# Peptides against a protein of PDB entry 3T6J, part 45

Target 1, 375 residues: chain A of PDB entry 3T6J
Amino acid sequence: PIVESYIGFIESYRDPFGSRGEFEGFVAVVNKAMSAKFERLVASAEQLLKELPWPPTFEKDKFLTPDFTSLDVLTFAGSGIPAGINIPNYDDLRQTEGFKNVSLGNVLAVAYATQREKLTFLEEDDKDLYILWKGPSFDVQVGLHELLGHGSGKLFVQDEKGAFNFDQETVINPETGEQIQSWYRSGETWDSKFSTIASSYEECRAESVGLYLCLHPQVLEIFGFEGADAEDVIYVNWLNMVRAGLLALEFYTPEAFNWRQAHMQARFVILRVLLEAGEGLVTITPTTGSDGRPDARVRLDRSKIRSVGKPALERFLRRLQVLKSTGDVAGGRALYEGYATVTDAPPECFLTLRDTVLLRKESRKLIVQPNTRLE
Target 2, 372 residues: chain A of PDB entry 3T6J as posed
Amino acid sequence: PIVESYIGFIESYRDPFGSRGEFEGFVAVVNKAMSAKFERLVASAEQLLKELPWPPTFEKDKFLTPDFTSLDVLTFAGSGIPAGINIPNYDDLRQTEGFKNVSLGNVLAVAYREKLTFLEEDDKDLYILWKGPSFDVQVGLHALLGHGSGKLFVQDEKGAFNFDQETVINPETGEQIQSWYRSGETWDSKFSTIASSYEECRAESVGLYLCLHPQVLEIFGFEGADAEDVIYVNWLNMVRAGLLALEFYTPEAFNWRQAHMQARFVILRVLLEAGEGLVTITPTTGSDGRPDARVRLDRSKIRSVGKPALERFLRRLQVLKSTGDVAGGRALYEGYATVTDAPPECFLTLRDTVLLRKESRKLIVQPNTRLE

## One batch from the design tools (peptide; made by RFdiffusion4, then SolubleMPNN)

Design b1_p11_2_s2 (from b1_p11_2, 4 letters changed)
Fold by OpenDDE base, seed 1:
Structure b1_p11_2_s2 (fold): chain B 375 residues (1-375), chain A 11 residues (1-11)
Amino acid sequence: as target 1 above (375 residues)
Amino acid sequence: MTGVAGDVYPV
């Protein structure tokens, strides 16, 4: 078997300012079959990057082919086990030296092992489809999230010598129609400028890229899905995201007006964007469970994903990228915190829904280190 | 950056 490992100060999710890394490490074995799918995705990455909803001037000038492997984790030391990883976390290094991607395949498999009777907040008619396609759809989402989410976009920079990495005279901001008016100065980074929202904002951008690009036929083909299966994978991927946005309320602390998990905050933001799109795309309905206690159902109209969902996500994702590229912290914070705000305002009444989410909460799954034998 | 947090992802 091919063994991979890493160790060091890697992720900054536990730092309120997104700057200080947590000491982390893993040992894993390469899953060759799933890695082959990700290799095909890498081979198409340069073309797929052109499908993202921003001008080429906001994308990296030169594509650097990364590595992407699927890993079965034997041991993981850290505060939590991710489904995927994109490293390094330094944007300058990603742009000049390249990056590596991994999917933690057996971690995903554990997440997929949900019993039908314990599956919350879905319509009964969606449960079997969700169980069938959650795994495959999540493989697609993780691949896109890491490779084309975290691996996309350009930061506009003025270096220590005063030189710009973009043409100030010709590059136009697609949101304003004006020349670029802000950028990163020497010594400024994504994390240093966006600080408290940096991690969650970037996760939201990456998740949005996944949802947006999973609609592309070439992506589904790479993962081996065609016809009705491809459409079901798309539907379940979007359904999983809107459900995740509801489940995210567990990680909000009303008394402190803060989020305790960056990815869950990101998923709530996406839910809010898709709810704002309206037209019956997403509906959250409070209900009463069989036990007589509060419950809820999330509905996604699959026929409106392309007509309503995609345009809404396109506009939102473009704004995220433009604000990130230009280092517009004020605009970025206003946009992101606006969607991340949790109130009890109708029609959604999210604080009331939070009580329902907590009431229906399932016990946290424990991942135990396996015993592996060489035969 | 770490992508999706597998241990907290919806089941």
Scores: peptide ipSAE 0.033, ipTM 0.759, DockQ to the pose 0.363
Fold by OpenDDE base, seed 2:
Order: structure tokens, then sequence, then C-alpha cells
Structure b1_p11_2_s2 (fold): chain B 375 residues (1-375), chain A 11 residues (1-11)
């Protein structure tokens, strides 16, 4: 078997300032069959990057072909095991030197283990479809999230010699219609500037890229989905995201007004964006469970994903990227913290919904070190 | 950066 490993101070999710990495490491075996699917995605990456909702001037100047491998984890040392990884965690290196993507296949397999009777917050009519397509839709989402989410976008930089990596006279900010007025100076990074929101903001951007690009037939074809199957994969991917946004409330601490998990905060933000879109796209309805206790149902109108959801996500995703590229911390913080705020205001009453989420909470799944066998 | 599956944190 082909063995891959990494070790070091890599992910900064446990640092409130997003700067100091946690020491972690893994040993994994390459899944050749699944890796072949991600290689096809890599082959289409340059073309798919052009589908993202920002001008080419806000995208990387040069496409660097990345690696993408599916891995079965034998051991993982760290506070949390991811479903996917994009490294290095430095945007400047990603745009100038390249990056590596991995999908942790056996981690995803654990996530796929769903019992219908324990599946919370979905309408009964969606449960069977959700169970059927959860795995495939998540493979699509992880691939897009890592490769085209974290792997996309440009930071505007002025180097130590005063030179810009963009044409100040011709590049226009698509949100303002004006020339670029802010950028990263020498020594400034994404994490150093955006600090407390950097990790979650970037995860939100990457998740949004996944939702946005999964609507393209080319993406679904790469993963082997066509016709009705492709539409079901899209629906379940979006449904999973809005459900995850509700589940995310577990990781909010009202007393401290803070989030304890960057990805979950990101998913809540996306839920808020899609709720704001209105038009009946997303509905969260408080209910009473069979046990007489509070429950809830998330509904996503399939017919409105393209007409209502896509335009809303497009506008939001473009704003995320523009603010990131220009180093506009004030604008970025205002936007992101606005959507990340949790109140009990109607109609959603998110703090009340949080109580429902906590009431319906299931035990966290544990990933146990697997054994290998020689046949 | 890492993508964490929501199902790793089921509620």
Amino acid sequence: as target 1 above (375 residues)
Amino acid sequence: MTGVAGDVYPV
C-alpha cells in the first residue's frame, strides 16, 4: 500500500486568534479507487475556477495543478479528525507554490452511518433520500470545499519593495465599482489581519464554494451523477448544509457570545444567508416530538435552489472573496459577525431553537483506530 | 485548512 503521513503544528482552530497551530499528525493508506475520482476533479479545476462569482483579477494569476488523494486513516493524533484537508494553511503559498488536498475516506464512512429513526430535524419525506445520497453528496462537497474552496482566490499584496501583485489602475472592486483601496502589506497574512474570524470565515467561503459549484453539471458528471441522480445529489447537499446550520447551534455559547467550532459557525452563517433570501427557500418550523418535547423541522424547497438560493449565495460568496482579497477587515468582520450573531428574535428564535437542538442531541461519534490485514 | 464533516459532530 501507499502510505502518507504528516506531522507538526498545522491547524489553528484551537487558537482564538487563528494563528498558533495545534500539534497533530496522521498515518494513512491511499485509497487508489477513490483517489481517481478526485484526480478527475483536479483535471477540471482550472475551468471550474472560472465559474466562481468574482472577476479573474480576484483569482490566482497562475493555475498550479494540486494533488488530491483519498486516504484511509490508520491513526490520527489531534483534537479533531477532519473529513478533508487542504495544506499549507497560507494563502500566499497556495497561490505561488501550490497545495495538497486529501479526503479522509474512512472518516466519511463513519459519517455515512445513519439510522433513519435517529435522524433529527428533517421531514419524513426527505429522510430516505437524505440517507441514500448523504455519502455521495458529501464526497462532492468535500472535494469542492478543499480543492476549489480553499484552493481559490487571490490576496492583493504589496511586497517589501513596494510592488503590487495587481494592476492598481485597472483592477476594479466589483462591489464598489472603484479601484482597489486596501491590500495586504508585507508581513500581513489572512490570519494576522482577520484574527478571530479568519478560520470560520475561510471555512464559510469554502463551504459556499461547494454549494455554489455543485450546481454545475460538469461537477456532478465528474462524480458520475447525471439526470435525476444529479438533481438529488444537489438537493441533499443543500439540505445537509441547512440542517447543519441548525445543528451548529450546539457549538454556540450564549453567555460568552462565541462559537466553539469554526466549521459549525460557518454553516450557521450559510443558513442565515439562505433564510434571508426568503421566498420560501428555507423554512425552520418548531414542532412537538412524539415524546411531547420540543422538536423542529428544516424544509428546503428544491425548486428554488437555482432561482433563489444560487443568486443569494453568489452575492454573499462574492462579498466574502472581495473583502478577503482586499484585506478589508472592518467590512469582513461587519458582514460575517452580522450573520454569525445568534439572538432569540422572531421569526427564527435561534436561542430557543438552540435549546431544542441540545434537547435532541445525540452522542458524538467516536473514530477508533482501524486494523489492517494481509490477505 | 480542514473540512470537518457535520456528522463527526452529530447532535
Scores: peptide ipSAE 0.031, ipTM 0.758, DockQ to the pose 0.326; fails the geometry check
Fold by OpenDDE base, seed 5:
Structure b1_p11_2_s2 (fold): chain B 375 residues (1-375), chain A 11 residues (1-11)
Amino acid sequence: as target 1 above (375 residues)
Amino acid sequence: MTGVAGDVYPV
């Protein structure tokens, strides 16, 4: 088997300032079959990048073909095991030197171990479909999230010599209609500038890219889905995201007004965006469980994903990217923290829903080392 | 940042 490993100070999720990496490492075996799908995705990446909702001027000037490999993890040392990885974490390096992607395939499998009877917050009619397609849809989401999420977008930079990596006279901010008014100066990075929101904001952008691009037929074809299966994969991917946004409330601490997990905060933000879109796209309904205790149901209208969801996500995602590219921390923080705010205001009453989420919380899953055998 | 697309949480 082909063995891959990495070790070092890599992920900064545990640093409140998003700067200091946690020491982590893994040993994994290449899954050749799944890697082939990601190779096809890589082959289409340059074209798919053009489908993202920002002008080419806000995308990388030159596409640097990354590696993308699916890995079966044998050992992972760290505080959290990701489903996917995009490295390096420095956007400047991603732009100039390139990046590498991995999908931790067997980690994804752990996420799918939820029994039907324990599956919370879904309509009964969605449960079987969700169970069937959660895995495949998540493969799509991870691939897009890593490759085209983290792997997309340009930072506008003025270097130490005063030169810009963009044409100040011709590049227009699509949100304002004006020339670019802000950028990263020499020595400024995404993490240093956006600090406390950098990790979650970037995860939100990447997740949004996944949702947005999973609607593209070429993406689904790459992963081997056509016809009704493709539509079901789309539906379950979006359904999973809105459900995750509700589940995310577990990771909010009301007393401290803070989030304890960057990805879950990101998913909550996406939920808020899709709720704001209205028109019956997403509904969260408090209910009473069979045990007589509070429960809730999340409903996603699949018929409105393209008509309501996509445009809402498009606008939001473009705004995320523009604010990121221009280094507009004030605007970015205002936008992101606005959607990340958790209150008990109607109609959603998120703090009340949080109590329900906590009440219905599943036990934390344990990941153990797999057994390996020679064939 | 290692983009973690999916938490092992019961998403």
Scores: peptide ipSAE 0.033, ipTM 0.756, DockQ to the pose 0.429; fails the geometry check
Fold by OpenDDE base, seed 3:
Structure b1_p11_2_s2 (fold): chain B 375 residues (1-375), chain A 11 residues (1-11)
Amino acid sequence: as target 1 above (375 residues)
Amino acid sequence: MTGVAGDVYPV
């Protein structure tokens, strides 16, 4: 077997300022069959990057072909087990030196072994489809999230010598129609500038890339889905995201106005964006469960994903990228914190929904280290 | 950067 591992101060999610890494390590075995799908995705990455909703001037100047491997984890030491990883965690190195992606396939498989009777907040008509396609749709989402999410976009930089990595005279901000007015100075990084929102903001961008690009036929083809199956994978991927946005409320602390998990905050933000799009795309309906206690249902109109959802996500995703590229912390914070705000305002009444989410919370899953043997 | 699974990922 091919063994991969890493160890060190890698992920900074436990640092409120996103600067100090947590000591982490894993040992994993390469899943060759799943890795082949991600290799095909890598082969198409340069073309797929052009489908992202920002001008080429906001994308990396040169495509650097990354590695992408699916791994079955044998042991993981850290505060949380990831589904996917993109390293190094430095945007400057990603755009100039390259990066590597991994999908932790067996972690995904365990996480999604949900029993139908315990599946919360979905319409009954969606449950069987959700169970069937949750795994495959997540493979697509993780692949896009890591490779084309974290692996995309350019930071505008002025170096120590005063030189810019972009043409100040010709590059136009697509949101304002004006020349670029802000950038990263020497020594400034994504994390140092965006600080408390940096991790969640970037996860939101990456998740949005996944939703946006999963609509592309070539992506589904790479993963082996065609026709009705491809459409079902798309539907379940989007449905999972809006459901996740509701579930995310568990990780919000109202008394502190604080989010305790960056990815879940990101998913809530995406839910808010898609709700704002309106036109019946996403509906959250408070209900009464069979036990007589509060419940809720999330509904996604499949027929409106492309007509309503995609344009809304496109505009939002472009705005995320432009603000990131230009180092516009004020604009970025205003945008992101606006969507990340949790109130009890109608029609959603998110604080009330949070009580429902907590009421319906399942027991924490225990992930146990496996063993492996040669037979 | 990492996509976190477990209880912090949609199930």
Scores: peptide ipSAE 0.036, ipTM 0.778, DockQ to the pose 0.292; fails the geometry check

Design b1_p11_2_s3 (from b1_p11_2, 5 letters changed)
Fold by OpenDDE base, seed 2:
Structure b1_p11_2_s3 (fold): chain B 375 residues (1-375), chain A 11 residues (1-11)
Amino acid sequence: as target 1 above (375 residues)
Amino acid sequence: MTGVAGPVYPV
């Protein structure tokens, strides 16, 4: 088998300021069959980047063909095991040197093992479809998240010599209609400027890219989905995201006004964006379970994903990218923290919903080191 | 950067 590994100070999720990496490492085996799907996605990446909702001037100047591999993890030493990885974690290096993507396939497989009777917060009519397409939709989401999420966008930089990596006279901010007024100076990075929100903000951008681009037929064709199957994969991917936004409340600490998990905070933000879109796109309904205790249901109107959801996500995603590119920390923080705020205000009553989420919390799944055998 | 499926974080 082909073996891959990495080791070092890599991910900074445990640093409140997003700067100090945790020491981690893995050993994994290449899944050749799944890797072939991601290779097709890589082959289309340059074209798919043009579908993102920002001007070409806010995208990387040169496409650098990345590596993308599906891996079965044999051992992972660290605080958490990801479903996907994009490295290096520095936007400047991604722009100039390139990057590598991996999908941890057997980690995803563990997440797919859900019993129908234990599946929380979904309508009964959605459960069978959700179970059927959760795996495939998540493969699509992870691929897009890593390759075209983390792998997209440009930071505007002034180097140590005072030179800009963009034309100050011709590049226009699509949100303001004005010339670019802010950028990263020499020595400034995404993490150093955006600090406490940097990790979650970037995860939110990457997740939003996944939702946005999964609507494109070419993406679904790459993964082998057409017709009704493609529409079901789209629906379940969006449904999974809005459900995850509700589940995210587990990771909010009201007393400290903080989030304990960057990806879950990101998913809550996306839920808030889609709720704000209105028009019956997303509905969260408090209910009473068969046990007589509080429960809830998330409903996503399939027919409104393209008409209501896509435009809302497009506007939001463009704002995320523009604020990131220009290094506008004040604007970025105001936008992101606004959507990340958890209150008990009607109609959603998120703090009350949090109590319901905690009440319905499932036991945490444990990933155990697999064994290999010779046949 | 990593994508996490659900609450895989060992929190």
Scores: peptide ipSAE 0.032, ipTM 0.712, DockQ to the pose 0.427; fails the geometry check
Fold by OpenDDE base, seed 3:
Structure b1_p11_2_s3 (fold): chain B 375 residues (1-375), chain A 11 residues (1-11)
Amino acid sequence: as target 1 above (375 residues)
Amino acid sequence: MTGVAGPVYPV
């Protein structure tokens, strides 16, 4: 339909246990031009799923073609406005019945109206490129995040009758080289097993899929980027992610050892993974601002994205998926909480950097509901 | 059966 809406208890981000949905609703209109790009992405999705760094046995048995639409939001009632949505929020239903994706295009457009003089934590040489490509790169990231992030991977399940949705004799865990030793039992869900880390872990997986697959030429072609522009979109997408990982520290509460935003925690985890890769891929340097107060710079070496970044992300993303598929809560928690830990240990000194992030924090943007008019 | 915590990309 030209006008889309939903209403109800949908997103559980405000529930510490990820179980209870917040009541929300929106009304939006279809952006036909941007929707056409996402339709092309959907048409390539089955092939792109094969590029993900896990065996086909850890992917859905059958590809169920989803809908993907770009929407311009007229009204949104809720605690926060998303940039993209994948529904339903149940992996079993996504796996067996299908799903729908939406990109909230005008929300994305507002988020990226950043003034150059207010752009924090970037090198001066990156600012103009970042401003130019932030919007387009984020369209790519959101599309991949929703469709191939949240829309990918299989949960290994034993049903109430004792039947498995995988071959126990032939399926091998690529991390251990052994047969599958754990799975979801009847009535167990992703949220029920992974609980407090479930939301952020899944967002981290989806964000990682976006970064990983944006390197694929076919993805960039679908969005209309070729040659140098395609490489700039890749660079800015990765740069935006590592910057976001630093900005994420705003949403950490040291006294409670708690993250207040699932996606920001996810972005910090990705930053930690890419920092761990080393070899000068990502560098965070404390500096002094023109005002004489603490500042910082994030540098991403473009030439090392494919050689250093991609392999590091591949290994991490595979591990995320394998632990998710097998319902290995202990392994998943150990991995994720390890990267999500914020300390003041050198060389990064993240708690000190958090003080810098808070010092450089901008005023929260106000999003105002638009009106439509005939012209 | 298997619910996942809200798949939303926040702005």
Scores: peptide ipSAE 0.045, ipTM 0.702, DockQ to the pose 0.189; fails the geometry check
Fold by OpenDDE base, seed 1:
Structure b1_p11_2_s3 (fold): chain B 375 residues (1-375), chain A 11 residues (1-11)
Amino acid sequence: as target 1 above (375 residues)
Amino acid sequence: MTGVAGPVYPV
């Protein structure tokens, strides 16, 4: 078997300012079969980057072909086990040297092992489909999230010598129609500028890229899905995201007005964006469970994903990228914190829904690696 | 930038 490992101060999720990495490490074995799918995705990455909803001037000037590997984790030392990784986390290195992607395949498999009777907040008619396609849809989502999410977009920079990495005279901001008015100065980074929202904002961008690009037939084909199966994978991927946005409320602390998990905050933001799109695309309905206690149902209208969902996500994703590229912290914070705000305002009454989410919370899954053998 | 997909703490 091919063994991979990493160790060091890598992820900054535990730092409120997004600057200090947590010391972590893993040892894993390469899953060759799944890695082959990701290699095909890498081969199409340069083309797929052009499908993202921003001008080429907001994308990296030079495509650097990354590595992408699916891994079965033997051991992981850290505060939590991710589903996927894109490293390095240094934007300068990503732009000049490239990056590596990994999917932690067996971690994903554990997340998918939910029994039908324990699956909360879905319509009964969606449960079987969800169970069937959750795994495959997550493979698609993780691949897109890492490779084309974290791996995409350009930061506008003025270097120490005063030179710009973009043409100030010709590059136009697609949101304003004007020339670029803000950028990163020498020594400024994504994390240093966006600080408290940087991690969650970036995760939201990456998740949004996944949802947006999973609609592209070529993506589904790469993963081996065609026809009705492809449509079901798309549906379940979007359904999973809106469900995750509801589940995310567990990780909000009302008394402190803060989020305790960056990815969950990101998923809640996406839920809010899709709810705002209206037209019956997403509906969250409070219900009463069989036990007589509060429950809820999330419904996604499959027929409106392309007509309502895609345009809403396109606009939102473009705004995220433009604000990121230009270093517009004020605009970015206003946008992101606006969607990340949790209130009890109707019609959603999210604080009330949070109580329901907590009531229906399942026991945290423990990931255990009891033994491994070579045959 | 962050570089991890999915919940760090799977429920």
Scores: peptide ipSAE 0.034, ipTM 0.736, DockQ to the pose 0.567
Fold by OpenDDE base, seed 5:
Structure b1_p11_2_s3 (fold): chain B 375 residues (1-375), chain A 11 residues (1-11)
Amino acid sequence: as target 1 above (375 residues)
Amino acid sequence: MTGVAGPVYPV
């Protein structure tokens, strides 16, 4: 088998300032079959990047072909085991030197082990479909999230010599209609500027890219889905995201007005965006469980994903990217924190829903090192 | 070198 490993100070999620990496490492074996799918995704990446909702001037000038490998993890040392990884974590390096992606395939499989009777917050009619397609849809989402989420977008930079990596006279901000008025100066990075929101904001952008691009037939084809299966994968991917946005409330601490997990905060933000879109796209309904205690149901109208959801997500995702590219921390913070705010205001009453989420919380899963054997 | 915040998709 082909063995891959990495070790070092990699992820900064545990740093309140998003700067200090946690020491992390893994040893894994290459899954050749799944890696072939990701290789096809990589082969299409340059074209798919053009489908993202920002001008080419806000995309990387040169596509740097990354590696993308599916890995079966033998051991992982760290505070959390991801389903996917994109490295390096420095946007400037991603832009100039390239990046590498991995999907932790057997980690993804752990997420699929939810029993139907324990599946919370879904309509009964969605449960079987969700169980069937959660895995495949998650593979799609992770692939897009890593490769085209984290792997996309340009930072506007003025270097130490005063040179810009964009044409100041011709590049127009699509949100304002004006020339670019802000950028990263020499020594400024995504993390240094956006600080406390950098991780979650970037995860939100990447998740949004996944949702947005999973609507593209070419993406589904790459993963081997066509016809009704492709539509079901799309539906379940979006359904999973809105459900995750509700589940995210577990990771909010009301007393401190803070989030404890960047990805879950991101998913909540996406939920808020899709709720704001209205038109019956997403509905969260408080209910009473069979035990007589509070429960809730999330409903996603699949017929409105393209007509209502996509445009809402498109606008939001473009704003995220524009604010990121221009280093507009004030605008970015205002946008992101606005959607990340958790209150008990009607109609959603998110603090009340949080109580329901906590009440219905599943026990934390234990991930154990797998056994290996010779065939 | 210490890593900076970046792309991990959690389960």
Scores: peptide ipSAE 0.043, ipTM 0.703, DockQ to the pose 0.177; fails the geometry check

